# Designs tried in a protein design run: peptides against a protein of PDB entry 4ASU. Part 177

Target 1, 270 residues: chain A of PDB entry 4ASU
Amino acid sequence: ATLKDITRRLKSIKNIQKITKSMKMVAAAKYARAERELKPARVYGVGSLALYEKADIKTPEDKKKHLIIGVSSDRGLCGAIHSSVAKQMKSEAANLAAAGKEVKIIGVGDKIRSILHRTHSDQFLVTFKEVGRRPPTFGDASVIALELLNSGYEFDEGSIIFNRFRSVISYKTEEKPIFSLDTISSAESMSIYDDIDADVLRNYQEYSLANIIYYSLKESTTSEQSARMTAMDNASKNASEMIDKLTLTFNRTRQAVITKELIEIISGAA
Target 2, 83 residues: chain B of PDB entry 4ASU
Amino acid sequence: FTFASPTQVFFNSANVRQVDVPTQTGAFGILAAHVPTLQVLRPGLVVVHAEDGTTSKYFVSSGSVTVNADSSVQLLAEEAVTL

## One batch from the design tools (peptide; made by RFdiffusion4, then SolubleMPNN)

Design b2_p19_7_s4 (from b2_p19_7, 13 letters changed)
Fold by OpenDDE base, seed 1:
Structure b2_p19_7_s4 (fold): chain B 270 residues (1-270), chain C 83 residues (1-83), chain A 19 residues (1-19)
Amino acid sequence: as target 1 above (270 residues)
Amino acid sequence: as target 2 above (83 residues)
Amino acid sequence: DKQKAVEELNALIAKKAAE
């Protein structure tokens, strides 16, 4: 490669590095906000799940309809955020199918659909798009919950799959249960709860679903921004390494050219 | 006792003497060893009575309240503000 | 696992380095 070629490549990679650094900073800012907003959201969401944990709600084996909600976003360049959720969704769907269950899928974020559309298109009920450009709000979660409840699909139980934030360098794909009104109302473990009006229980379940969706969105967002920040940092470092390598090559090539010219002068070939 | 909105935590696994909540079926007080129940919130006043006698007041919108068999309570409001 | 997001950018970097 000529000195000119190397210089051109260096310039190009340096420009890429500038872009990745800028993206890192943007992701960092969004992560910081997401992490702050996750703190109360986690308390809220975990609180909402407390009933199901404490009451040990179980779905009868004869019930066959299962809903899987995958939570991610529309945006890429965030490591394994989307593929992790999709992988677990696929695994869960396969296991349930093998057990003779009917499985339907809801995708929160377009990336889930993008990954699973070919193999699981028939199981998809709906995909919610425009996720990830702005921080999710409780209003957003409520809209999703309402649409699910009004979808006409009468699931018995389900699971919501999302990435739980652990730290800036770690997330874990997790599953939380969701239950239909009928499943909750018929659960033996619910007998200890005082005279609960059917309308009250219905409303309670609506809030519960909205709550867990909101919680999952906040966990997912924080995980995603953190992962993106890390990814952009890694890309910047990789670019830096390449720049260093090319710079060395440039220097060596330059010296070779100089040496050649000197030899030509000394030999009279110039 | 846990009391939170999606954006703010007021109490997190705290010990309180009594919590008065506005529910769609009527306002009631949650005391120690209250029977398990599920309720949905109506817009109204929440009053938290601390063990030291301190009383805190909040206005809440919609939401839910859960009293579990282990006496744990989750008060989850869509919106809540301190008064 | 977080390296997946870097793949596209790395590919671009490699392409530019090879130009």
Scores: peptide ipSAE 0.066, ipTM 0.866, DockQ to the pose 0.011
Fold by OpenDDE base, seed 2:
Structure b2_p19_7_s4 (fold): chain B 270 residues (1-270), chain C 83 residues (1-83), chain A 19 residues (1-19)
Amino acid sequence: as target 1 above (270 residues)
Amino acid sequence: as target 2 above (83 residues)
Amino acid sequence: DKQKAVEELNALIAKKAAE
């Protein structure tokens, strides 16, 4: 390679490094906010899930309709965030199908659809787009919940799959249960609860669904931003290493050129 | 006793004497060893009575309250503010 | 794999380095 070629390559890689560093900073800012907002959201969401855990709600075997909600976003360059959710969705769908269940899928974020479109297109009910550009709000979760409840698909039970934030360097794909109003109202374990008005229970379930969705969105967002930050950092380091290598090559090539020129001058063969 | 909104935590697994909540069915006081129940919140005042005799007041919008068999309580408001 | 996110960028880096 000529000095000119190496210089051009160096310039290009340096530009890429600038981009990755910039993206890292953006992700870092979003992460910091997401992590701060996740703290109360986690308490809120875990609190909402407490009933289902404590009541040990069971769905009868004769009930066959299962809803899978995958939670991610529309945004890329965040490592295995989307593929992790999709992988677990596939696994769950396969297991349920093997058990003779009917499975329908909802994607929160366009990336889920992108990954599962070819293999699971017939199972998709709806995909919610425009996720990930701004922090999720409870309002967003409520909209999703309402659309699900009004979709006309009558599920018996469901699973919401999302990435739970552990640390800046770690997340874990989790699954939480969703139950229909009919399932919760007919559950034997609910008999210990005082006389609950049907309308109250319906409203309660609407809040529960919104709460769980909100929680999942907050966990997912934090995980995603953290993963993106890490990914961009790694990319920046890789670029840095390449710059170092090219710089060495440049120096060596420059020396060779100078040596050649000196020889030509001395020999008169220039 | 857990009391939280999506954006703020007021109580997290705390031990309290009594919690008064505004529900769709009317006024509801949660005492120790209250029977399990589910309720939906209406806009109004929440009053938390601590074991030391202190009281805290909050305004809540909509939400839910759960009293479980294990005496755990989750008060989850869509919006809540300290008064 | 968290490295999946950098694959595209790394590919670009490699391409530019090979030019």
Scores: peptide ipSAE 0.043, ipTM 0.863, DockQ to the pose 0.011
Fold by OpenDDE base, seed 3:
Structure b2_p19_7_s4 (fold): chain B 270 residues (1-270), chain C 83 residues (1-83), chain A 19 residues (1-19)
Amino acid sequence: as target 1 above (270 residues)
Amino acid sequence: as target 2 above (83 residues)
Amino acid sequence: DKQKAVEELNALIAKKAAE
């Protein structure tokens, strides 16, 4: 490699490093906010799931319609955030299909669709775009919930798959159940709630769905920003190492060139 | 007893004496060992009676309330403010 | 997971370098 080539590469890597550092800072700021907002959201979301856990809602085996909601975002450069969700979605879809279930998929965030388009395009009901630019709000979740309920797909049971935030260095892809109104209303375990008006139950379920979606979005966002921050940090470090290596190479090459030139001058060979 | 909105937690697994909630079916007082029920909140006043006798008032917009068989209660409001 | 992130970044770097 010529000195010129090395110099060009150095410049390029330095520029990339600047970008990654900047992105790291942005991600860090977003992460800090997301983490703060996740605290109440988690309590809220976990609270919304309490019924399903305590009532042990089960879907009859004869019910075949299953909905998978994958939660991620539109934004890249966040490590395995999207691929992790997609992988679990694929696994779940395959398992359900093997069990004779009909599977439909909803993607929250464009990245899910990008990953699954080739293999699962026919199973997609809808993809929600413009996710990840702004922190998710309950309003956003409500819109998604409403769209799901109005999609015309009468699922019996579903799964929402998202990355749960553990720490700044870790997340876990998890699945939470979602149930249709019919499934809840017909569940034997709900008999203890028999005095519930049908309209009340419907409204309750709508809130529940919105709540769970909201929770998943908050978990996902926090996980994503953390992962992005880490990814950008790693990129910056890698760039730094490469810069150092190339700088050494540059210096060595420069010395060699000088030596060669000197030899040529001394030998009269030019 | 858990009482939260998407953005704020008021009670997290707390022990309370009584919670008065505004439901679509009317005002409902949740006491200890209340029968399991699901309700939807209407805009109105939530009153939490603590074991120490302290009463806290909140305004809620909408949401849900769950009373489970184990006496756990989840009050989840879309919006809630301390009054 | 780290490896994939690095690969993606490398791909981006490569793309920019090609650009």
Scores: peptide ipSAE 0.025, ipTM 0.854, DockQ to the pose 0.012
Fold by OpenDDE base, seed 5:
Structure b2_p19_7_s4 (fold): chain B 270 residues (1-270), chain C 83 residues (1-83), chain A 19 residues (1-19)
Amino acid sequence: as target 1 above (270 residues)
Amino acid sequence: as target 2 above (83 residues)
Amino acid sequence: DKQKAVEELNALIAKKAAE
C-alpha cells in the first residue's frame, strides 16, 4: 500500500471513530434517562404482574392458541439485544408447536421482523415499527395493547419476551405471561376474587396488558441503550487500535520509501 | 401496599392502615385483611392512612387496584399526583 | 452478548480500512 493509501485509510477510520464516539455519548445519555425512568416503571410493571404470580393462573391444556410478543426496537448496533429476544421467541414457538399449540407472533420493533420473517412469516400477526427513537411512553404501550386486543386473534395465553435490565453490562432475556380475559375469568385460582363484574375485569385486563407492555418496553430500552453504549465504546477502542497499527505501518512504509529513494539517488538509477 | 404510576412510585411494599380508592363502582376503603378483589379506578381521590396516623391525598386518573389473599395491595394509576 | 453489534461495526471499520 502506498503512503497515500494508508493515509486515506487512517482518515476513514478516524472518521468512523468519531462517529462511534458520538454514538456512544448519545447512547449514554439515553441510557441514563432510561435507567432513571425504569425505576418507577419496574415497580409499576412488577406490581401489575403480581396478580398473575399470586393467583397462579393456569391455562387449561386443551387451549391451543398462544401469542408470543417479542419486544425490541428498530435500531441496530446494540449487540445481541435483538437476536437474544428472537432466539427465545424461536425456542418458545418451537416448544409450543411441539405441544400442539397454535402460535402467533407480534413483533415490537422492526428488528424482530427482520430476523424472523423468513422462518416465521406466517405466524406474524402484526409488527409495530418506529420503536426506539423516543423513549417509550405509557401511551405507546396502550396503543400496542389496544391493537392486540382488537386484532381479532383470540389467544388463550401468551408470552411477552423482552430483555430485562440487570446492570450497565448485563441484561437477561425474560418471559412473562399474558392471559386472555377468558382465561383469567375461568381460572380456578381466581375464585377467591369472586363477584368481579365482567366489565371491571375486562377493563382491568386492558390495564394489565398495557402495564406489562410498558414495563417490557422500559426494560428493553434500558438494556438496549446500555448495550449500544458498550458496543460503541468497543468499536471506538477497536478503531483506536487499528489507527495505531496503521500509523505504525505508515511510519515503516515512509522509511522504506525514503530508503528506496536514497538508494536510487546513490545508485544513479532515477 | 404498592402505589405507583408509570413514572412515579408513591409507596413500595409499605405498611399502611387504610387506603381509600375511587373505583367505578364507588369509593371503598382497603383495610387490613380485606377480601381479595380487583377494581378499576375512576378519576378521583386516593387517601392513604399511614400507621402513624398521617394521611396523604392523591389524585388519580385511571388504573387498577388489586387486593390479594396475602393482603398485598397494588394500586396502579395511569396518572397520579400528590395533593 | 454485545458481540454482534461490535462485529457489525468492526466489519464496517474493516471495510473502510480496506478502501
Scores: peptide ipSAE 0.050, ipTM 0.877, DockQ to the pose 0.011

Design b2_p19_8_s1 (from b2_p19_8, 10 letters changed)
Fold by OpenDDE base, seed 5:
Structure b2_p19_8_s1 (fold): chain B 270 residues (1-270), chain C 83 residues (1-83), chain A 19 residues (1-19)
Amino acid sequence: as target 1 above (270 residues)
Amino acid sequence: as target 2 above (83 residues)
Amino acid sequence: SAAEALRKRLEEAVERARK
């Protein structure tokens, strides 16, 4: 490589490093906010899931329609955040299909669609785009919940798949159940909740769905920002190492060029 | 007893004496060992009676309340403010 | 947004660096 080539490459990598450092800072700020907002959101969301855990709601085996909701975002450069969700969605879809279930997919965030569309295009009902530009709100979750309920797809049960935040360096892809109103109303385990008005139960289920979606979005966002921060840090370090290596190469190449020129001058071969 | 909104936690697995909640069907008092039930909140006042005799008041917009067989209670409001 | 522009530039730069 010529000195010019090395210099050009150095300049390019330095620019990349500036970008990755900036993105790291942005991700760090978003992460700090997301983590703070996750604390109450987790209590809220886990509280909403408590019914399903305690009531042990079971879906009859004759019910065949299963909905998979994958929760992610539109934004890349966050390591395995999207692929982990997609992988679990694929696994779940395959398992359900093997069990003779009909599987439909909802993607929250464009990245899910981007990964799965080629192989699962016929199973997609809706993809929610423009996810991840701003912190998710309960209003956003409510819109998603409403759209799902109004989609016309009468699922029997479902799964919401998202990345649960563990720490700044760790997340885990989790699955939580989603139940239709019919499944909840017909569940034997719900008999202890006697004399619940149908309208009350419907409204309750709507809140429950919105709550779970909101929770999943908050977990996903926190995990994503943390992963992005880490990815950008790693990219910045890698760029730094490459800059150092190229700088050494530049210096060696420069010395070689000088030596060659000196030899040509001394030998008269110039 | 857990009482939270999406943005704030007021009680987290706390022991309380009584919680009065505004439901669509009217005021509902949750006492210790209340029978399992599901209700939807209407805009109104929540009153929490702590074991120490203190009373806290909150205004809630909408949401849900769950009383489970194990006497755990989840009060989940879309919006809630301390009064 | 400036962030989107930056992301696009980064993606393009990464793609160029892989080549």
Scores: peptide ipSAE 0.008, ipTM 0.844, DockQ to the pose 0.016
Fold by OpenDDE base, seed 1:
Parts: structure tokens; C-alpha cells; sequence
Structure b2_p19_8_s1 (fold): chain B 270 residues (1-270), chain C 83 residues (1-83), chain A 19 residues (1-19)
């Protein structure tokens, strides 16, 4: 390669590095906010799940309709965030199908649809887009919950799959249960809860669903921003290494050019 | 006793003497060893009575309250503010 | 003059190599 070619490549990679560094900083700021907002959201969401843990809700074996909600976003450049969720969704769907269950899918974020469309398009009920541009609110979760409840799909049980935030360098794809009103109302373990009318239980379940969705969105967002920050950092480091390699090549090539010119001058060939 | 909104935690696994909650079926007090129940919140006042005799007041919008068999309580409000 | 010409050519070669 000529000195000119190397210089052009260096310039290009340096520009990429500037972009990735900038994106890292943006992701870092969003991560910091997400982490702060996750603290109360986790208490709130885990609190909502407490009933299902304490009551040990079981779905009858004869029930076959299963809903899978995958939670991610519309935004890329965040490592394995989307593929991790999609992988678990695929696994769960396959297992349920093998067990003779009917599986329907809801995607929160366009990336889930993008990954699963070819293989699971017929199983999708709805995909929620415009996820990831702004921090999720309880209002957003409520909209998703309401659309699900009003979809007319009468699932028996379900699961919500999302990335739980562990640390700035770690997330884990998790699954939490979702139960229909009918499943909860018919559960024997619910008999210990006194004086619950049907309207109260319905409303309670609506809040529960919204709460769990909200929680999952907050976990997912925090995980995503952290992963994006890491991905951009790695990209910046890779660019730095390439710059160093090209700089060495440039220096060697430069010396060779100088040597060649010197020899030509001395020999009179120039 | 856990009391939280999506954006704020007021109590996290705390021991309290009594919690008065506004529910759609009526306001009631949750005391020690209260029977398990599920309720939906209506807009109104929550009063938390601490073991030391102090009381704190909150206004809540909608939400839910759960009393479990193990005496754990989850008060989850969509919106809540300290008064 | 020949020495000056040589020096000039060397300087030019170095500058070309820096670009």
C-alpha cells in the first residue's frame, strides 16, 4: 500500500473511533439514568410478582394456550441483547409446541420481529414499535397491557422474557410468568384470599400485568444501555488497535520510501 | 410491608403496626396477622403507623394492595406522594 | 552548486515521504 492509501485508511478509522466514543458517552448517560430509575421499578415489579410466588398459581394441564412476550427495543448496536431474548423465545416456543401447546408471541420492540419474522411470523399477535428512544414509562406499560387484554386472545398462561440487569458488565435473560384472569380465579391456592369479588380481581390482574411489563421494560432498558456502552467501548478499542497497526505500517513504508529515494540520488538513477 | 410506586419506594420490607388504605370496596386497616386479601386502590389517603408510634401520610392514585398468608404486604400505587 | 542541488533533492524526498 502507498503512503497515501495508508493515510486514507487511518483517517477513516479515526473517524469511526470518534463516532464510537461519542456513542459510548451517550450510552453511558442513558445507562446512568436507567440504573437510577431501575431501583424503584425493581421493588415495584418484584412486589407485583410476589402474589404469584406466594400463591403458587398452577395452570391445568388441559389448558393449551400459551403467550410469550419478548421484551427488547428497536435499537441496535447493543451486542447480544436482542439475540439473547430471541434465542430464549425460540427455545420456549419449541418446547411448548413439542408439548402440544398453542403458542402466540408478542414482541416489544421491532428487533424481536426482525429476528423471528421468517420462522415465527404466524405466531405473532402484535409487535410494539417505537421502543428504546425514550425511557419507558408506566403509561407505556399500561398501553401494552391494555392492548394485550383487549386483543381477544384468551391465553391460559404465559411468560415474559427480558434481560435482567445484573451489573454494568452482566445481564441475564429471565422469564417471569403471566397468568390469565381465568387461571388465577380458578386456582385452588387463591381460596385463602378472602372476600375478593370478580371485578376487584379483574382490576387487580390488569395492574399486575402492567406492573410486570413495566418492570421488564426497565430491566431491559438498563441492560441494553449497559451493553451498548460496552459494545461502543470495544469498537473504540478495536479502532485504536487498528490505528496503531496502520501507523507502524506507515512509518515502515515511509522509511522505505526515503531509503529508496536516497539510493536513487546516490546512484544517479534519479 | 412494601410500599412503592413505579418511581419511588417509601417502604421496603419494613415492619409496621398498621396501614390504612383506601380501596374500591372501602377503606380498611391492615394490622398484624390480617387475613390474606387482594384489593384495588382508589384515590385517597394512606396512613402508615410505625411500631414506634409515628405516623406518616400519603396520597395515592390507583394501584393494588396484597396481604399474603405470611403477613407480607405489598402496597403498589401508580402514583404516590408524601403529605 | 552540485552539493546544494543534492541537498535540495534530499530535502524534497523527505518532505514527499512525510505526505
Amino acid sequence: as target 1 above (270 residues)
Amino acid sequence: as target 2 above (83 residues)
Amino acid sequence: SAAEALRKRLEEAVERARK
Scores: peptide ipSAE 0.005, ipTM 0.817, DockQ to the pose 0.004
Fold by OpenDDE base, seed 3:
Structure b2_p19_8_s1 (fold): chain B 270 residues (1-270), chain C 83 residues (1-83), chain A 19 residues (1-19)
Amino acid sequence: as target 1 above (270 residues)
Amino acid sequence: as target 2 above (83 residues)
Amino acid sequence: SAAEALRKRLEEAVERARK
């Protein structure tokens, strides 16, 4: 490689490093906010899931319609965040299909669609875009919930798949159940609950769905920002190492060029 | 007893004496060992009676309340403010 | 460990971003 080529590459990598450092700082700020907002959201979301855990809702085997909601975002450069969710979605879809279930998919965030559209296009009901630019709100979750409820797809059971935040360096892809109104109303384990008006139960389930979606979005966002921060840190380090290597190569090449020029001068070949 | 909104936690697995909630079907008090039930909140006043005798008041917009067989209660409001 | 070092760096970055 010529000195010019090395210099050009150095400049390019230095620019990349500047970008990755900036992105790291942005991700750090977003992570700090997301983590703060996750604290109440987790209590809220786990509280909403408490019923399903305590009631041990079971879906009859004759019910075949299953919904998978994958929660991610539109933004890349966050390590395995999207691929982890997609992998679990594919696994779940395959398992359900093998069990003779009908599977439909909702993607939250364009990255889910980007990964799964080619292989699962016929199973997609809807994909929600413009996710990840702003922190998710309960309003956003409500919109998603309402869209699902109004989609006309009469699922019996569903699963929401998202990355649960563990720490700044760790997340875990998890699944939580979603149940239709009919499934909840017909569940034997629900008999212990006092006479619940059908309208009340419907409204309750609407809130429950919105709550779970909101929770999943908050977990996903926190995990994503943390992962992005890590990815950008790693990218910055890799760039630094590459800069060092190229700088050494540049210096060696420069010395060789100078030596060659000196030899040419001394030998009179010029 | 857990009482939270999407953005704020007021009680997290706390022991309380009584919680008065405004529901769509009417206001009711949740006491210890209340029968399991599901209700939807209407805009109104929530009153939490702590074991120490302290009473706290909150205004809620909408949401849900769950009373489980194990006496755990989840009050989940879309919006809630301390009064 | 490399993981601990990374964690520390990330925590420091977060703290700086909070300020």
Scores: peptide ipSAE 0.016, ipTM 0.851, DockQ to the pose 0.016; fails the geometry check
Fold by OpenDDE base, seed 4:
Structure b2_p19_8_s1 (fold): chain B 270 residues (1-270), chain C 83 residues (1-83), chain A 19 residues (1-19)
Amino acid sequence: as target 1 above (270 residues)
Amino acid sequence: as target 2 above (83 residues)
Amino acid sequence: SAAEALRKRLEEAVERARK
């Protein structure tokens, strides 16, 4: 490699390092905010899921329509955040198909579509884009919930798949159940809940869906920002190592060039 | 008893004496061993009566309240403020 | 957006660096 080539490469890597460092800082700031906002969101979301856990709602086997909601974002450079969700979605879809279920997919975030569209295009109902630029709000979750409910797809049960935040260095892809109004209303385990008005139950379920989506978005966002921070840190370190190696190569090559030039001058062979 | 909004937690698995909630079907008090029920919140006043006799008041918007068979209660408001 | 362009460039650069 010529000195010019090495110099060009050095400059390129240094620029990348600057970018990755900057992105790390941005991710760190977003992570800190996301983590703070996740605390109440988790209590809120887990509270919403409490009914399903306590009532142990079961979907009859004869009901075959299953909805998978994958939650991630539009933004890359966050390690395995998107692929982990997609992997779980694929696994779930395959398992459900093997069980004779009809599977439809909703992607929250364009990255889910990007990963699954070619293989699961026929199963996709809708993809929600513009996810991840700003922290998710309850309003955002409500919009998603509303669009889902208005999609015209009558599912019996569903799975929301998202990355649950564990720590700055750890997340876990998890699945939580979602149920249709019909499934909840017909569940035997719901009989203990006294004469619930159908309208009340409908409204309750709408809130429940929005709550769960909101929760999943908050978990996903926190996980994503932490993963991005880590990814950018790793990229910065790798760039640093490469810069060091190239710098050494540059210095050696420069010395060799100088030596060659001197020899040519001295020998008159130039 | 859990009482939270998307952005704030007021009570997390706390023991309380009574919670008065505004629902679309009417306001009702949740006491110990209340029958399981699901309700939707209407905008209004939530009053939490603590075991120590302290009473706290909150204004809530929409949301839900769940009373489970195990006497656990989840009050989830879209918006809530302390009064 | 400039941010998207930068992201794309970064992704491309990372991919090139892996190669």
Scores: peptide ipSAE 0.019, ipTM 0.845, DockQ to the pose 0.016; fails the geometry check

